# Ledger of designs, part 272: peptides against a protein of PDB entry 6FRK

Target 1, 411 residues: chain A of PDB entry 6FRK
Amino acid sequence: NEEVLNAMLKEVCTALLEADVNIKLVKQLRENVKSAIDLEEMASGLNKRKMIQHAVFKELVKLVDPGVKAWTPTKGKQNVIMFVGLQGSGKTTTCSKLAYYYQRKGWKTCLICADTFRAGAFDQLKQNATKARIPFYGSYTEMDPVIIASEGVEKFKNENFEIIIVDTSGRHKQEDSLFEEMLQVANAIQPDNIVYVMDASIGQACEAQAKAFKDKVDVASVIVTKLDGHAKGGGALSAVAATKSPIIFIGTGEHIDDFEPFKTQPFISKLLGMGDIEGLIDKVNELKLDDNEALIEKLKHGQFTLRDMYEQFQNIMKMGPFSQILGMIPGFGTDFMSKGNEQESMARLKKLMTIMDSMNDQELDSTDGAKVFSKQPGRIQRVARGSGVSTRDVQELLTQYTKFAQMVKKM

## One batch from the design tools (peptide; made by RFdiffusion4, then SolubleMPNN)

Design b2_p26_7_s4 (from b2_p26_7, 16 letters changed)
Fold by OpenDDE base, seed 3:
Structure b2_p26_7_s4 (fold): chain B 411 residues (1-411), chain A 26 residues (1-26)
Amino acid sequence: as target 1 above (411 residues)
Amino acid sequence: SLDDRVKLFQQILEALKKLEELAKKL
């Protein structure tokens, strides 16, 4: 029994190390799991594997729970949220994602660019904010981040903004000058929450980085970015352990919508490769996929129209990067979709939808859409002109539709 | 049931996956 336990714990420890979990945390988890497993209960014919997995899961849940309640903004109040983190952590992008998240929730949200160190920081923030229709503040001429942050916070307080997000300078290294600047900004604006943004892809460096920030500034929340990459998220455990601060959100991709509230159990399930059935169900519920019962009935009957394809493309576009959805399904590894292919795939989906927007209801609702176009080639030319594409692009769409409709008929 | 919804959702996701794989080949 002890040999089997030790062998299984070795496999789990290896998997956790391969998931970028800090070696100290992995060692501590191993001892905690050993102490939590009653060897006598393991003798009673219980599935030893399930028991060990449950004990590991329970200890990982404890590692990601700092025992501190996450800060939450108060409705109808001015909530100042200061972002801190290294350059390349995704901090600026995460500020925009958080702002967009709260805006979509009906909060009066704004962004302040207090990054004076990085050339084009304000232009990047302005571009992101403008795309999301988020009010923003910054300067092209002021070089003191304290002045910009103070003026921006005052402006947006006076305009009764509820969520005031301040993006600060990031450095490539843990430099004393960065920490001094962060302290000066924090003292000037008196933030209600300081959010540390951490890149999960830095692996074993997560603990040391997170600790260095916590030792200098009163980090109260953590956001982990780039969890759509090769990083299995073990660095998140290291950040919580080092900062004693809860993870509040995770960044799951490059899109502004690739941002979700942190949930402990789904995250640990994903980290262990168990999938995120709950996050999958939540995404399903957010999509109001109850309206897709009609589609599933059609699919079961081997019926598939261009409209049905359009609606599915809309669903894919609403779900965000489909790699994230697949990574939530048990047995679909994160490796299924390379990052570079997702934005290009989304652009392709949008192009296909634009072609279909130039189709009429007879073309969209036909159970044999390709045959409608083949019988009247003038329809292809009309759709091509209406969508600003080549007749070849329309023919390619119809070819793909035909392949899919044939697959549906075989299901 | 929750199981039926999950199964239904898995079928939708498989269909969506096939659509996305097709979209990548476009």
Scores: peptide ipSAE 0.006, ipTM 0.296, DockQ to the pose 0.021; fails the geometry check
Fold by OpenDDE base, seed 2:
Order: structure tokens, then C-alpha cells, then sequence
Structure b2_p26_7_s4 (fold): chain B 411 residues (1-411), chain A 26 residues (1-26)
């Protein structure tokens, strides 16, 4: 029993170290898991793996919980959010993503560029803000970030903005002058929240960098970026441990929508390769798939119509990037998140829906839609003309429907 | 149960993935 436990803990520790989790945290987790597992209650071999996984999961959840409640903006108030972090961390892009996230939720949101050190910083922020239709402030002539930040915050306070995001300079080598500048900006604008932006791809350097920022500036929140690639996520644990601050959001890509609220349980499940079952359930519930009790009942009876397929395509389009949804399913690893195919897949689904929009209720609601079209080939020509597609495109749709309906009948 | 909903949703998503893969061959 102890040999099996030690072997499994070795695999978990290896996976966590490979995931860029700090070696001290991995050692502490190993000790805590060993102390939490009663080897005497481990009667059956099937229960041992689940118990070890549960103990590891529980200890990883504790490592991501700083014991501090995340700051949240107050509706109808002026909330100043200052961003700090190294150059290349994705800080400027993350400012735009956070602004867009709050704007989509009906918050009056704006952006301030207080990066005077990087050439073209203001142009980059202005381009991102303009694309997202977010109000912005900055200067091409003012070199003092304190002046820009103060003037921008005052301007947007007077205009009754609710979310005021301040982007600061990121520097790699002049740490003291950067931290002094950040402290001067923080003292001048008195932010309600200071967000440290961390690149997950920096691996074992995450702890030292996060600590260096926390020792100089009152970091209250963390955002982890670049979780879309080979970023192993373990640096997030190191940042929480060093800053004593919760992760509030994660960046999951390069698009402005590739940004989500951080959820501890889903993140740890994904880190362990268990998938994001909770986020999958939450996403299903957000889709009101419970209104599809009728669909669930039809699927249980092996019934599947062209209308049922249409409704599922609508649901996929509402869920967002299909690759992210697949990455929430246990056993679909991060390698399925190849960005290049999502827009093309969505355009194809929309084309298929446009073909189905030209079908009648008898065709859509038939339990054997393909047989309705095979018995009366004139229906294919009608649908093709109505949707502006070839008869071949309609036949290809019916072939796909038939393959899907056969899978549902085998469920 | 929650497990039955998750399993059904996984089956739906696997079916939808197969549809997407089939749609990629269009």
C-alpha cells in the first residue's frame, strides 16, 4: 500500500514539477497528502487511486486559496484598477481584456496608458481600446506616468466611469526605478485594486517575480496570462503563494474574448488532466440546456431530428470557442486548443444552419429526416434554392445528420 | 444525477465534436 502511494505521489509530483509548480510547494503537498491519507481505510485498489487524487486535489485547492477574498468592483462607484507587471507579461493586452469583460457586463469602463517608457505603448493601447470601443486616455508628450495617471483618473472620475483601468510601465532590468515609479503612481491615484499580471510561461521564475512585486507594491489580485499554449499553469500556484493574493482572471488566448474569471476547482481539475467538469456544468447551465429536457429525453430514446441538430449548433455558437469547451471535457487535453480552426468551424456551422433555415417543419421534425429527402428529391432542390447553396451542400448536410442520428441511436 | 448529466453532456459533446470533424471535411 505504501509503495503504491509513493509511486502515485511520485507521478503527481513529477507532473506538478513539469507543470512549473514550485518545488517547495510540491514537497509540502506531498507531505500533506501523506498525512491526510489513512492507509488503513484504503481497503480496495480502485478506491486508492480516487482517494489519492482527491487528497492531491484538496491540497492543490488550498495552495490556490490565499485565504483572502478577491476584490470586486462596486456598481455605481468609481473603481480604480492599477495594473503592474513585467514587459512581455501580456499586461497591456490584459488591461483591454478586463475592460472589455466589464463593458460587456454593462459597466462604464475606460483605459489609461501610464506607460511612458515603451515606445508605442499608447498607440498599442489606443488600437486595442478603439477595436473594443472602450474610452481611453494617454499622452504622446507627457513623460511622467504620475501626471498621466492622475489626469486620466480625474477625467474619468468626473465623467462618472465605474471601471478605470491604469496600465503602467513594464521594465526587465531597472527594477528599483520601476518599483519607485509604480509606488508613485499608486500613491497619486490611490487604486482600489492593484493587479499583478504574470506570464504562465516563465515557469519557476513566477515565485521570485511575484514576490519582488508584492514586496514593493500592495498587490491585491493576480491575473495569469498565456494559458492557451504549452503554459503548464503551475506558476499560478507560485504567484498566489508569493503575493498572498487571489487569481481573479486568466488569459486563455490572444483574442479579446480569451479571458475568463478564475475558478479554482476547474483550474486544478484541468492541471491534473481531470477536465473542467464544474465549468462544463456551469456552461451547460448558462446555456439553459435544462430547457432542453425534451432534447435529453429524445436523446435517451435514440430520437434525433434536424431541428434537434439545429438547436445544438445554436448552443455551440452560444458557448463560444468550441476548442475551449472540448478542453473542459475529461481526457481532451490542451492540444485540442489549436486556435486556427475555430472561426472556420463556426462559419461552417452557420452555413449548415442557413441550409436548415430553408427546411420546413416536416423536414426538421422528422425522426428520419434523410428518408424524407430521399423519398422526395425535389425537397433537396427547394432547400438548395432557398438557402443559396448547391444540391451537393444539402446532401452533405443530410449525410452528416444521418451519421449523427446513428451515433445517438447507439447511445 | 449530476454524474448522469455530465456523462450525457460528454456524449453530446463527443457527438458534436464528431459533427465538427465531419463539418471540417465539407
Amino acid sequence: as target 1 above (411 residues)
Amino acid sequence: SLDDRVKLFQQILEALKKLEELAKKL
Scores: peptide ipSAE 0.006, ipTM 0.288, DockQ to the pose 0.020
Fold by OpenDDE base, seed 5:
Structure b2_p26_7_s4 (fold): chain B 411 residues (1-411), chain A 26 residues (1-26)
Amino acid sequence: as target 1 above (411 residues)
Amino acid sequence: SLDDRVKLFQQILEALKKLEELAKKL
């Protein structure tokens, strides 16, 4: 029994190390799991594998729980949220994702760019904010981040904003001058929350980086970025251990919607390859799939239009990378789609939607859209010209639609 | 029920997977 336990714990420890979990945490987990497993209960014929998985799950849940309640914004108050983190951590993108999250929840949200170090930081923030329709502040001429942050916070306080997000300069190195600048900004704006943004892909460096930020600034929250299907989630454990601060959100991709509240149980379940049934259910509930009952009814009746296909492409794009959704389902392996193939797939879907945006209601709502285009070839040329594509691209779309509609008719 | 929503989502995911496979062939 002890040899079998040691062999299984060795496999779990190897998988956790391969997932960039810190070696110290893996050793501690191994000892805690050994202490939590009653070897006498394992002798009674209980599924030893399930017991070990449950013990590992419980210990991983404790490792991602700092024992500190996450800060939450107060409705009807002015809440200043300062972002800190290294350059390339996804900090600026994450500011926009968090702002968009709160805006979608009905908060009056704004963004401030206090990154004066990186050329084009303000243009990048402005581009992201404009796409999301989020109010923003920054300067092309002011070089002092303290002045920009102070003026921006004062402006948005006076305009009764509820969520005021301040993006700071990310540096390549943890230099004392960077920490002094962050402290000066923090002292000037008096943030209600300081968010450390960490890239999960930095692996074993997560602990040292997270600790260096916590030792210099009062980090109260962590956001982990780049938790795509290939990203090793073990860095999240290291961030919590080093900062003693809760993970509040995770970034799951490059889209502004690839951002979700962190849930400990689902995250650990996913890390162990058990699937994220709760996150799947929440994502299903967020999609308001009541409108998709009408689609499933149509599919059951063998009806499928170009409009129905367009609405499904919109749903795919709202869900984010399909590999992440599959990775939430138990028994679908993480390797089902490579990251490069997903961005290319999304670009293809967006191209197909742009072709369909040039179609009229008669073309979109026809139960045999391909027959409408075959009867009047001038429609293909109109759609091709309207969408800026070749007539061949439109014919390929119609050919794929026809194959799908024929498959639906056979269901 | 929760089970009905999960079943609905699985059916949608199967439909979406078929659409994505079609999009990869474009």
Scores: peptide ipSAE 0.006, ipTM 0.280, DockQ to the pose 0.021
Fold by OpenDDE base, seed 1:
Structure b2_p26_7_s4 (fold): chain B 411 residues (1-411), chain A 26 residues (1-26)
Amino acid sequence: as target 1 above (411 residues)
Amino acid sequence: SLDDRVKLFQQILEALKKLEELAKKL
């Protein structure tokens, strides 16, 4: 029994290390899980694998909980939020994402660029803010970030803004001069919250980086970025452990909407490859799939057309990264989250849609679209010429459609 | 129900994944 437990714990520990979880946290988890199972195995005839998974899940949830309540802005008050983090962490993009998130929730939001070190920082913030219709402040001539931050905060306080986000300079390395500048800005503007932005892709370096920030600046919240990449999110655990500060949001892509409130249980479920059923439900509800009652009814009756397939491809494209959506489904695993596969998948969907754009309504709306094409092979040649593809590509699409339509008929 | 919609959506996505895996062999 102990050998089987130790073997399974070794596999779990390996998977957590491959997920960029810090080795110290993995060791602590192993000890905690072992101690929890030694107590629970005396009480339950449950499958050992399921108990180990549950114990691992429970201990991971505890590692993400810093025991500190996340700061939340107060409605009808002025809330100053200062952002800190290294250059390339996604800090400036995350400022815009957070401002846009609160703006969509009906908060009066603004952005201040106090990054005087990076050439074009203000232009980048201005472009992002203008695109999102977020008010912004910054200077092309002032080089003191304290002056810019103070003037910007005062301006937006006088204009009764509720959410005032201050982006600071990020440097390439942990420099004492950067931390001194951050402290001077923090002392001048007196932020209600200091948000540390961390790149998840730095893997095992997350703990050391997060600790270095916490030791110099009073970090109260963490935002983890680039969780759409190869980073399996284990660095988030390291950031919480090092900062003793809650993760409040995660960045899940490059778009301004690729930003979500951090939920502990869905995140741990996703990290373990269990999927994010809650996020899938939320995403399904955001898509207003209720407008597709006609499609749902057709699918229930085992009817599926090429148009129905086209509309599903459009819906998938509207959902965002196909890899992210698949990563929300149980059993599709984190390996689908790789950016390289996403662009290729989206390019394939676009190619299939371009083929279908060359089809007529009779072809698209037929409940037996493949039979329409098989009876009149000249249709395949027309569609191939219209879409700039081979007749083989059209036949392959029809073969795929036929397999899908047969599956829908068996549902 | 919401659960039935989620199941249907999962079934659609599984089918679309099979379509994509087939499209990878193209």
Scores: peptide ipSAE 0.007, ipTM 0.304, DockQ to the pose 0.040

Design b2_p26_8_s1 (from b2_p26_8, 15 letters changed)
Fold by OpenDDE base, seed 2:
Structure b2_p26_8_s1 (fold): chain B 411 residues (1-411), chain A 26 residues (1-26)
Amino acid sequence: as target 1 above (411 residues)
Amino acid sequence: DEKLDNLVKQFEHILKAIELLKKLEE
């Protein structure tokens, strides 16, 4: 039993190290897991693998929980959020993503560019803010970030903004001058929250970088960027440990919508390669797929209609990005779909739904929809005319339906 | 055709995921 435990712990430790989890945290986790596993319960024939996985999961959850409640903005107040982080961490992009996230929730949100060091920083922020229709402030002439930040915060406070995001200069290295500048900005604007932005791809360097920021400025929140498939996110654990601050959001790509609230359980599940079963359950429940007990009974009986396919396409469209859904399924990596292929797939689904909108109830509710159309080819021409597509497009839809119906019959 | 086969595969994975979720709720 101890040999099996040690072998499995070795595999888990290897996987965590390959996921860029700090070696100190992995060692501590190994010790904690060993102490938490009752070897007597393992002897009783319980699934040793599940027990070890559960113990590892619990200890990883503890590593992501700093024991500090995440700061949340107060509605109807002026909330100043200062961003700090290295150049290339995705800080400026993340400012825009956070601003857009709050704007979509009905918060009066604005952006301030206090990065005077990087040429074109203000133009980049302005471009992102303009695309998202977010008010912004910055200067082309003022070189003191303290002045820009102070003037911008004052301006947006006077205009009754609720979320005031301040982007600061990021440098390539830990420079004392950068930390002094950040401290001066923080002292001038008195932020309600300081967000450290970390690139997940920097691996083992995460701890040292996060610590350097925390030692100089009062980091209260962490955002982890570049969690787009290749970054296993283990550096996030190092950031939490070093900053003693919760992860509040994650960046999952380059688009402004590639931004989500951090969830501990899904993140740890994904880190372990277990998938995001909980997040998938939550999304499935949000879709009220349970209201489709009738659909599930039909699927269990191998019945699948064009209407059932239409409803499934609606559900898929409601679930949002397919890449996110598939990335929640165990064994499907985040790379399963490139974002470009996803938008094209969604446009194709919408086209198919538009064709089905021109079908009648007899065609939609037939257990053999393809046969209904094959027996009466005039139906294909009617649907094609009604939806503004070719007869070939309708035939392609029926071919797709037949593939799905065959798949359902094999389930 | 490849794009269609990808869509079919995606749909298959979603259906399998839903089935797995239901078996976990049982």
Scores: peptide ipSAE 0.013, ipTM 0.368, DockQ to the pose 0.139; fails the geometry check
Fold by OpenDDE base, seed 5:
Structure b2_p26_8_s1 (fold): chain B 411 residues (1-411), chain A 26 residues (1-26)
Amino acid sequence: as target 1 above (411 residues)
Amino acid sequence: DEKLDNLVKQFEHILKAIELLKKLEE
């Protein structure tokens, strides 16, 4: 029994290491799981694998819980949120995502660019902020981040902003000069929350990086980015352990909407390859897929129109990156979609929808849209001209539709 | 062709996911 337990724990430990969980945390988890498993209960014929999985799940949940309540902004107050993190962590993009999240929740939100080190940092923030219609502050002439941060915070406090997000300089290396600059900015603006932004893809380096930031500034929250890629997010456990601070949000892609509140149980389930059934249900419910009863009824009858395909493409675009959805389904590994394929797939879906926007109701609502176009080739030319595409692009869409309609007829 | 087949596979997976979710709510 102990040999079987040790073999199963070895497989779990290997899977956790492959998920970028820190080797020290994996060792500690192995010891905690061994201590939590009653060998007498395992003798009673209970599914040993299920017991081990449950014990592992419970210990991972404890590792992502720092035992500290997450900071939350107060309504009707000026809440200053300072962002810290390495260059390339996605910090600047995450500032915009957080600002947009709060703005959509009805908070008066603004952004400050106090990154004077990176050329074009302010232009990037300005572009993101303008696209999201978020007020912003920064300077093209001031080189002191303390002055920019102080002036920006004062301005937005005087204008009664509720959420004031300050982006700071990220550097490639943990230099003492960077930490001194961050401390000077923090002392000048007196933030209500300091958010450390961490890239999940840095793997085993997460602990050392997170600790270096916590040792210099009072990090109170963690945001983990790039959870859409090959990174299973095991580095998040290392960040929580090092900072003793909760993960408050995760970045799940490159889009401004690819940002969600952190949920412990779904995250651990995904880390273990069990899928995120709860997050999938939440996403499906957010899509109001209850209105898709009519679609599923049509699918059950083997009916699939170009309009039904268009509505599905709209739902897909609302769901965000396909890799996130697939990664929420149990048994679908993260390997199915590389990042480069998602943006190209979304651009392709948008192109297909633009072609369909030039179709009429008779074409869209036909149970055999491809036959409607084949019988009257002039329709292909009309749609091609209306959408600014080639007749070949319209024929490719109709070929895709025919493949989908044949799949639906086989379901 | 490969890009088309990938889009088709993605759509199949979403349809299967929606079907699985409905079966979990029943």
Scores: peptide ipSAE 0.011, ipTM 0.371, DockQ to the pose 0.171
Fold by OpenDDE base, seed 4:
Formats: structure tokens, C-alpha cells, sequence
Structure b2_p26_8_s1 (fold): chain B 411 residues (1-411), chain A 26 residues (1-26)
């Protein structure tokens, strides 16, 4: 039992390291999981994997909770939010995303560009802000970010803005001059919240980077960017550990709407390659999958019929665009189904369902549908004629069904 | 074959996700 536990924990630790989780956190998690699992209560091998997964999930939830309540803006007050982070972290884009999020929630929101170092920083912010209809401030002539930030904050305070977001200069490397500039800006504007923006794709460097910012400025919140199909986001755990600050939002793409409030469970699920479990629960619950209990009971017994496959295809089609479902499935990034592949995939499912619509109840409800058709080849010809497809298309469907039924028997 | 293998993988992932979901509600 201990050898099996150690083997499974080794696989989980490998997967977490491949997800850019810091090696120290992975080691700590491994020891915490070992201490939380009573080896004597580990009955059957199937339950062992489930218990380990649950214990790992619970310990990851603790790692993403800094034990500090996230700062939230106060309605009807002036809330100054300062952004800090390296160049290329998505900081400037994230400022616009956060501003747009609050604007959509009915907050009077504005943006200030206090990046005087990067040529075209103000033009980029202005372009993004104008597209989103967000009020903005900046200068083409003032080179002191403290002056720009102070003037912009004062202006928008006088105009009774509720959310005042200040974008600061980023550098490619940690430079003392950058940290001094950030501290001077923070002292001048006295922000209610300092947000550290981190790129999820920097992997193992997240801890050292996040710590360097926290050691110089009072980071109170973290936003993780580039949590699209390429970044697993394990570095986010390192940022929380280093800053002792909660993740408040995540960026999931380049679009201004590719921004959401941080949810612990969906994030940990995605990190583990378990997908958006909450979003999938919500979708599954929206589907009124009362019939799913009967299906899952059948699946637990290794039974899978052509009707069960048909009902699953109906459920997939009811869930809406296959890309949204796939984005909720572990290991399927949003990129796995380009919009073109989605329509083709839905058309393919619809074609398969049309073939099954020409099957009779005996064929659909058979525990071995492929064997029913193999014993009486005339059934294939009947179904092919009824659905307007080739006998080959029906044989391909039966081959697909057989592959699914074999997977269900292995579950 | 590759498109089918992808559909099979997708379905396996959906089923695993649904199974995981039920375990979180229990």
C-alpha cells in the first residue's frame, strides 16, 4: 500500500513540476498528503487513487489560500489600484481588463499610464482604453512617473472616480532603479491596493520574481496572466507563497473579456489537468442531467450502449459550442479547437446521431451493439440506407462505439 | 484515425470530468 501511494505521489509530483509548481511547494505538498492519508483506511485500489487526488486537491487549495482576505474596492469611495510587474507580464493589458471588468459592473473606472520608460506605452494604453470606452490619463512630455501618477490620481479623484488604476513602468529584469521608482509612485499616490501581475509562462522563476517585488513594495494582490492553453499556472502558487497575497483575477487570453475573478477550485482543477470542474459542474447541473446518474451507474458497471453514446452526444450538443466544453476539459486548451474545427466536430457528432436515429431499440440498447451488427450484417445495410450514409460510415461508428465501450470497461 | 482518436480522447476526458464532479458533490 505504501509503495502504491509513493508511486502515485511520484506521478502527481511529476505532473505538478511539469505544471511549473515550485519544487519546494511540491515537496511540502507530498509530505502533507502523506500525513493526511491514513494508509489503513485505503481499502480498494480505485479508492486509493481517488483519496490521493482529493488529498492533493485539498493541499493545493491550502497553497493558493494565503490566509489573508483579498482586498475589495469600496462602492462610492475612491479606490486607487497600483499595478506592478515586469515588462511582458501582461501588466498593461491587465490594467485595461480590470478597468473593463469594473466598468461592466457599474463602477466609475479610469486608467493612468505612469510608464515613462517604454516608448509607446501611453499610445498602447490609450488605444486599449479608447476601444473599451474607459477614461484615461497620461503624458507625452512628462518623464517623471510620480508626477504623472499624482496628477492623474488627483484629476480622477476630483471627478469622483471609484476605481483609479495606475499602470507603472516594467523592466525585462529586476533593477533597483525600477523598485525605487515603484516605491516613489506608491508613496506619492498612496494606493489602496498594489497588484503584482505575473506571467504564468515564466514557470520556476515566479517565486524569486514575486519575492523581489514583495520585498520592495507592499503587494497585496496577485493577478496571473497567460493562463491560456500553454501555461498550466503552477507558478501562481509560488507567487501566492512569496507575496502572501491572494490571486484576485486571472487572464485567460488576449481579448479584453479573457479576464475572470479568481476561483480556487476551477484553477486547481485546471492545474491538475482536471479541467474547470466548477464550470463543468455548473454546465452539468444546467443540463439537468438527471439521466446522468443512471449513465454513471452504468459506466461504473462497465456497461455502455449505443443509446448511452447517443444521449452523451445530445448532452454535448446541448452544452453549446464544443470549444467551451473542451476548454472545461483537462488538457484541452482553448486552442485545441479552432472555431473551424468546432463546426466540423459538431457536424460530425450530428452525422453520428443521424446514423443512430436509423437504429432500432434492440441495436441501441444492446450491451454489445457492435456484436449485434457483426452477427447480422444486414443491419448495417439497413441503417446505412435509413440514414443516407455508406456502410463504411456505419462501420466507422461501430468501431468508435467499440473504442468507447472498451474505455468505459477500463474505468 | 487521428480525428477519431481525438474524439475518443475528448470523450474520455468528459467522462473523467463528470466522474470527478460527482465525487466533489459527495
Amino acid sequence: as target 1 above (411 residues)
Amino acid sequence: DEKLDNLVKQFEHILKAIELLKKLEE
Scores: peptide ipSAE 0.013, ipTM 0.354, DockQ to the pose 0.100
Fold by OpenDDE base, seed 1:
Parts: C-alpha cells; structure tokens; sequence
Structure b2_p26_8_s1 (fold): chain B 411 residues (1-411), chain A 26 residues (1-26)
C-alpha cells in the first residue's frame, strides 16, 4: 500500500512540476499529503486515486491561502492602488483591466502612468484608458515618477475619485534602482494597496522574483497574468508562498475583459486538469446562450443550417479565446490549442463568417445549404465576389458545413 | 485539410460541452 501511494504521489508530483509548481512546494505537498492519508482508510476499498486527488486538492488549497484577508477598496473613500512588477509582466495592461473592472461596477476610477523609463508607456496607458473611457494622468516631459505619481494622485483625490491606480516603471531585471524608485513612489503617494503583477509563464522563476519584490516593497496583493498561455498556473502558488499575499485577480488573455477575481477552488481544479465546470457554466450563462435552445433542439433533430453555423461561430467569438473555453472542460487541458493556433483559428472563423455575410437568407436558412449551392454554381461566384475570396474558399466553407451537418446528424 | 479537421473537432467538442452543460442544468 505504501509503495502504491508513493508511486501515485510521484505521478502527481511530476504533473505539478510540469504545471510550474515550485519544487519546494511540491516536496512539502508530498510530505503533507503522505501524512494526511490514513493508510487504513486506503485499505477499505475506497478508490485510492480519488483519495489521493482529494488530499492533493486540499493541500493545494492551503498553499494558495496565505491566511491573510485580501484588501478591498472602501466605497466613498479614495483608494490608492500602486502596481509593481517587472517589464513584460503585463502590469500596464493589468492596470487598465483592474480600472475597467471597477468602472463597470460603478466605481469612479482613474489611471496614473508613473512609468518614465519605458518609451511609449504613457501612450500605451493613454490608448488603453481612452478605449475603456477611463480618466488618466501622465506626462511626456516629467521624468521623475514621484512627481508624476504625487501630482496625479492629488489631482484625482481633489476630483473625488474612489479608485486611483498608479502604474510604475518596470525593468527587465531586478535592479536596486528600480526598487528604490518604487519605494520613493510608495512613500510619496502612501498607497492603500500595493499589487505585485506576475507573469505565470516564467515558471520556476516565480518564487525568486516574487520574493525579491516582497523583500523590497510591502506587497499586499498579487495579480497573476498570462494564464491563457502554456502557463498552467503553478507559479501562482510560488507567488503566494513568497509574498504571503493573496491573489486577488487573474489575467486570462489580452482583451480588457480577460480579467477575473481569483477563485481558489476553480483555479486548483484547473491546475489539476479537472476543468472548471462552474466557470464554464458562469461564462455560458453570461453569454446568454439560452437563445441556443432553438439551436440545440435543431441539433437534436439533426438539422443544421449555414446560419446555425454562423451563430455558433459568433458564440465562439463571444466566449473569447477557444483555448480558455476548452481549458474549462474536464479532460481538455490548456495545451489543446497553442496561442498561435488560436489566433489562426479565430482568423479562420472570421474569414468563414465574412463569406457567410455575403450569403442570402435562402442560402443561410437551407437545411441543405451545400445542395443549394451545387444546384446553382452562380451562387458560389456571387458569394466569392461579395466576400472578396476565391470560389475555392467558398467551396471549402461548403465542404466544412457539409462535414458539420453530417456530424450533427450522427449526434 | 488537417487544420480544418482540427477546427471541426474543436467545434464538436464545444457542441458536446454545451450539451453537457445543459444536461447539468436540468
């Protein structure tokens, strides 16, 4: 029994290491799981695999909980939130995502660019803020981030803003000068919360990076970015362990809406490849895909039109990155679509939709769309001209539709 | 063709997932 347990724990530990969980945390987890499993209960015919998975899940939940309550902004007060992190961590994008999140919740939110080191930092923040209709402050001429941060915070305090987000300079490496600048900014503006932004894709480097920030700056919250990629999120555990600070949000893509409050249980479930059924249900419900009852009823009857395919492509596009949706389904890991394949897949869907935008209602609503086009080849030429594609591209779409319609008939 | 077959498989998986979700809401 102990040999079987050790073998199964070895597989779990390997999977956690492949998920970028820090080696020290994996060792500690292995010891904790081994101590928590009653070998006598394992003898009683309970599914040993399920018991080990449950023990692993419980210990991972403990590793994500720093035992510290997350900071939350106070309504009707001026809350200053300072962002810190390396260049390329997604810090500037995350500032905009957080600002947009609070703005959508009815908070009076603003952004300050105190990044004087990176060329175009202010232009990037201004562009993101303008797109989201978020008030912003920064300078093209002032080089002291302390002055910019102080003036911006004072301005927005005087204008009774409730959420004041300050983006700071990030450098490529842990430089003492960067930490000194961050401390000077923090001392000048006296933030209510300091948020460390971490890129999940740095894997095993997450611990050392997070520790270096915590040792220099009083990090109180963590945001993990790039969880839409190959990063399985194990670096998040390392960040919590190093900073002793809760993860408050996660960045799940490049869009401003690809940002969600951190939920421990769904995150650990996803990390273990169990999927996020609850998050998938929530996301499907947010999309009001209930209008798909008519589609599902048609699918149950083996009916599938080009319009039905178009509507499904729209739904897929509304759901966001296809890899994220698949990564919510049990048994479909985040590895099912590489980022490169996702953009190419979305570009293909958009191309197919553009072809269908040139179709008429008779073509779109036919239960045998391929036969409509086969009977009148001039329709293919019309659609091709209307969409700016080749007749071959239209024929390929019709071939795809036929494959889908045949699959629906077999369901 | 292979990229197309992958898109088809992906769509099938979404349809199955949506169907599974509806069965879980029932």
Amino acid sequence: as target 1 above (411 residues)
Amino acid sequence: DEKLDNLVKQFEHILKAIELLKKLEE
Scores: peptide ipSAE 0.025, ipTM 0.396, DockQ to the pose 0.146; fails the geometry check

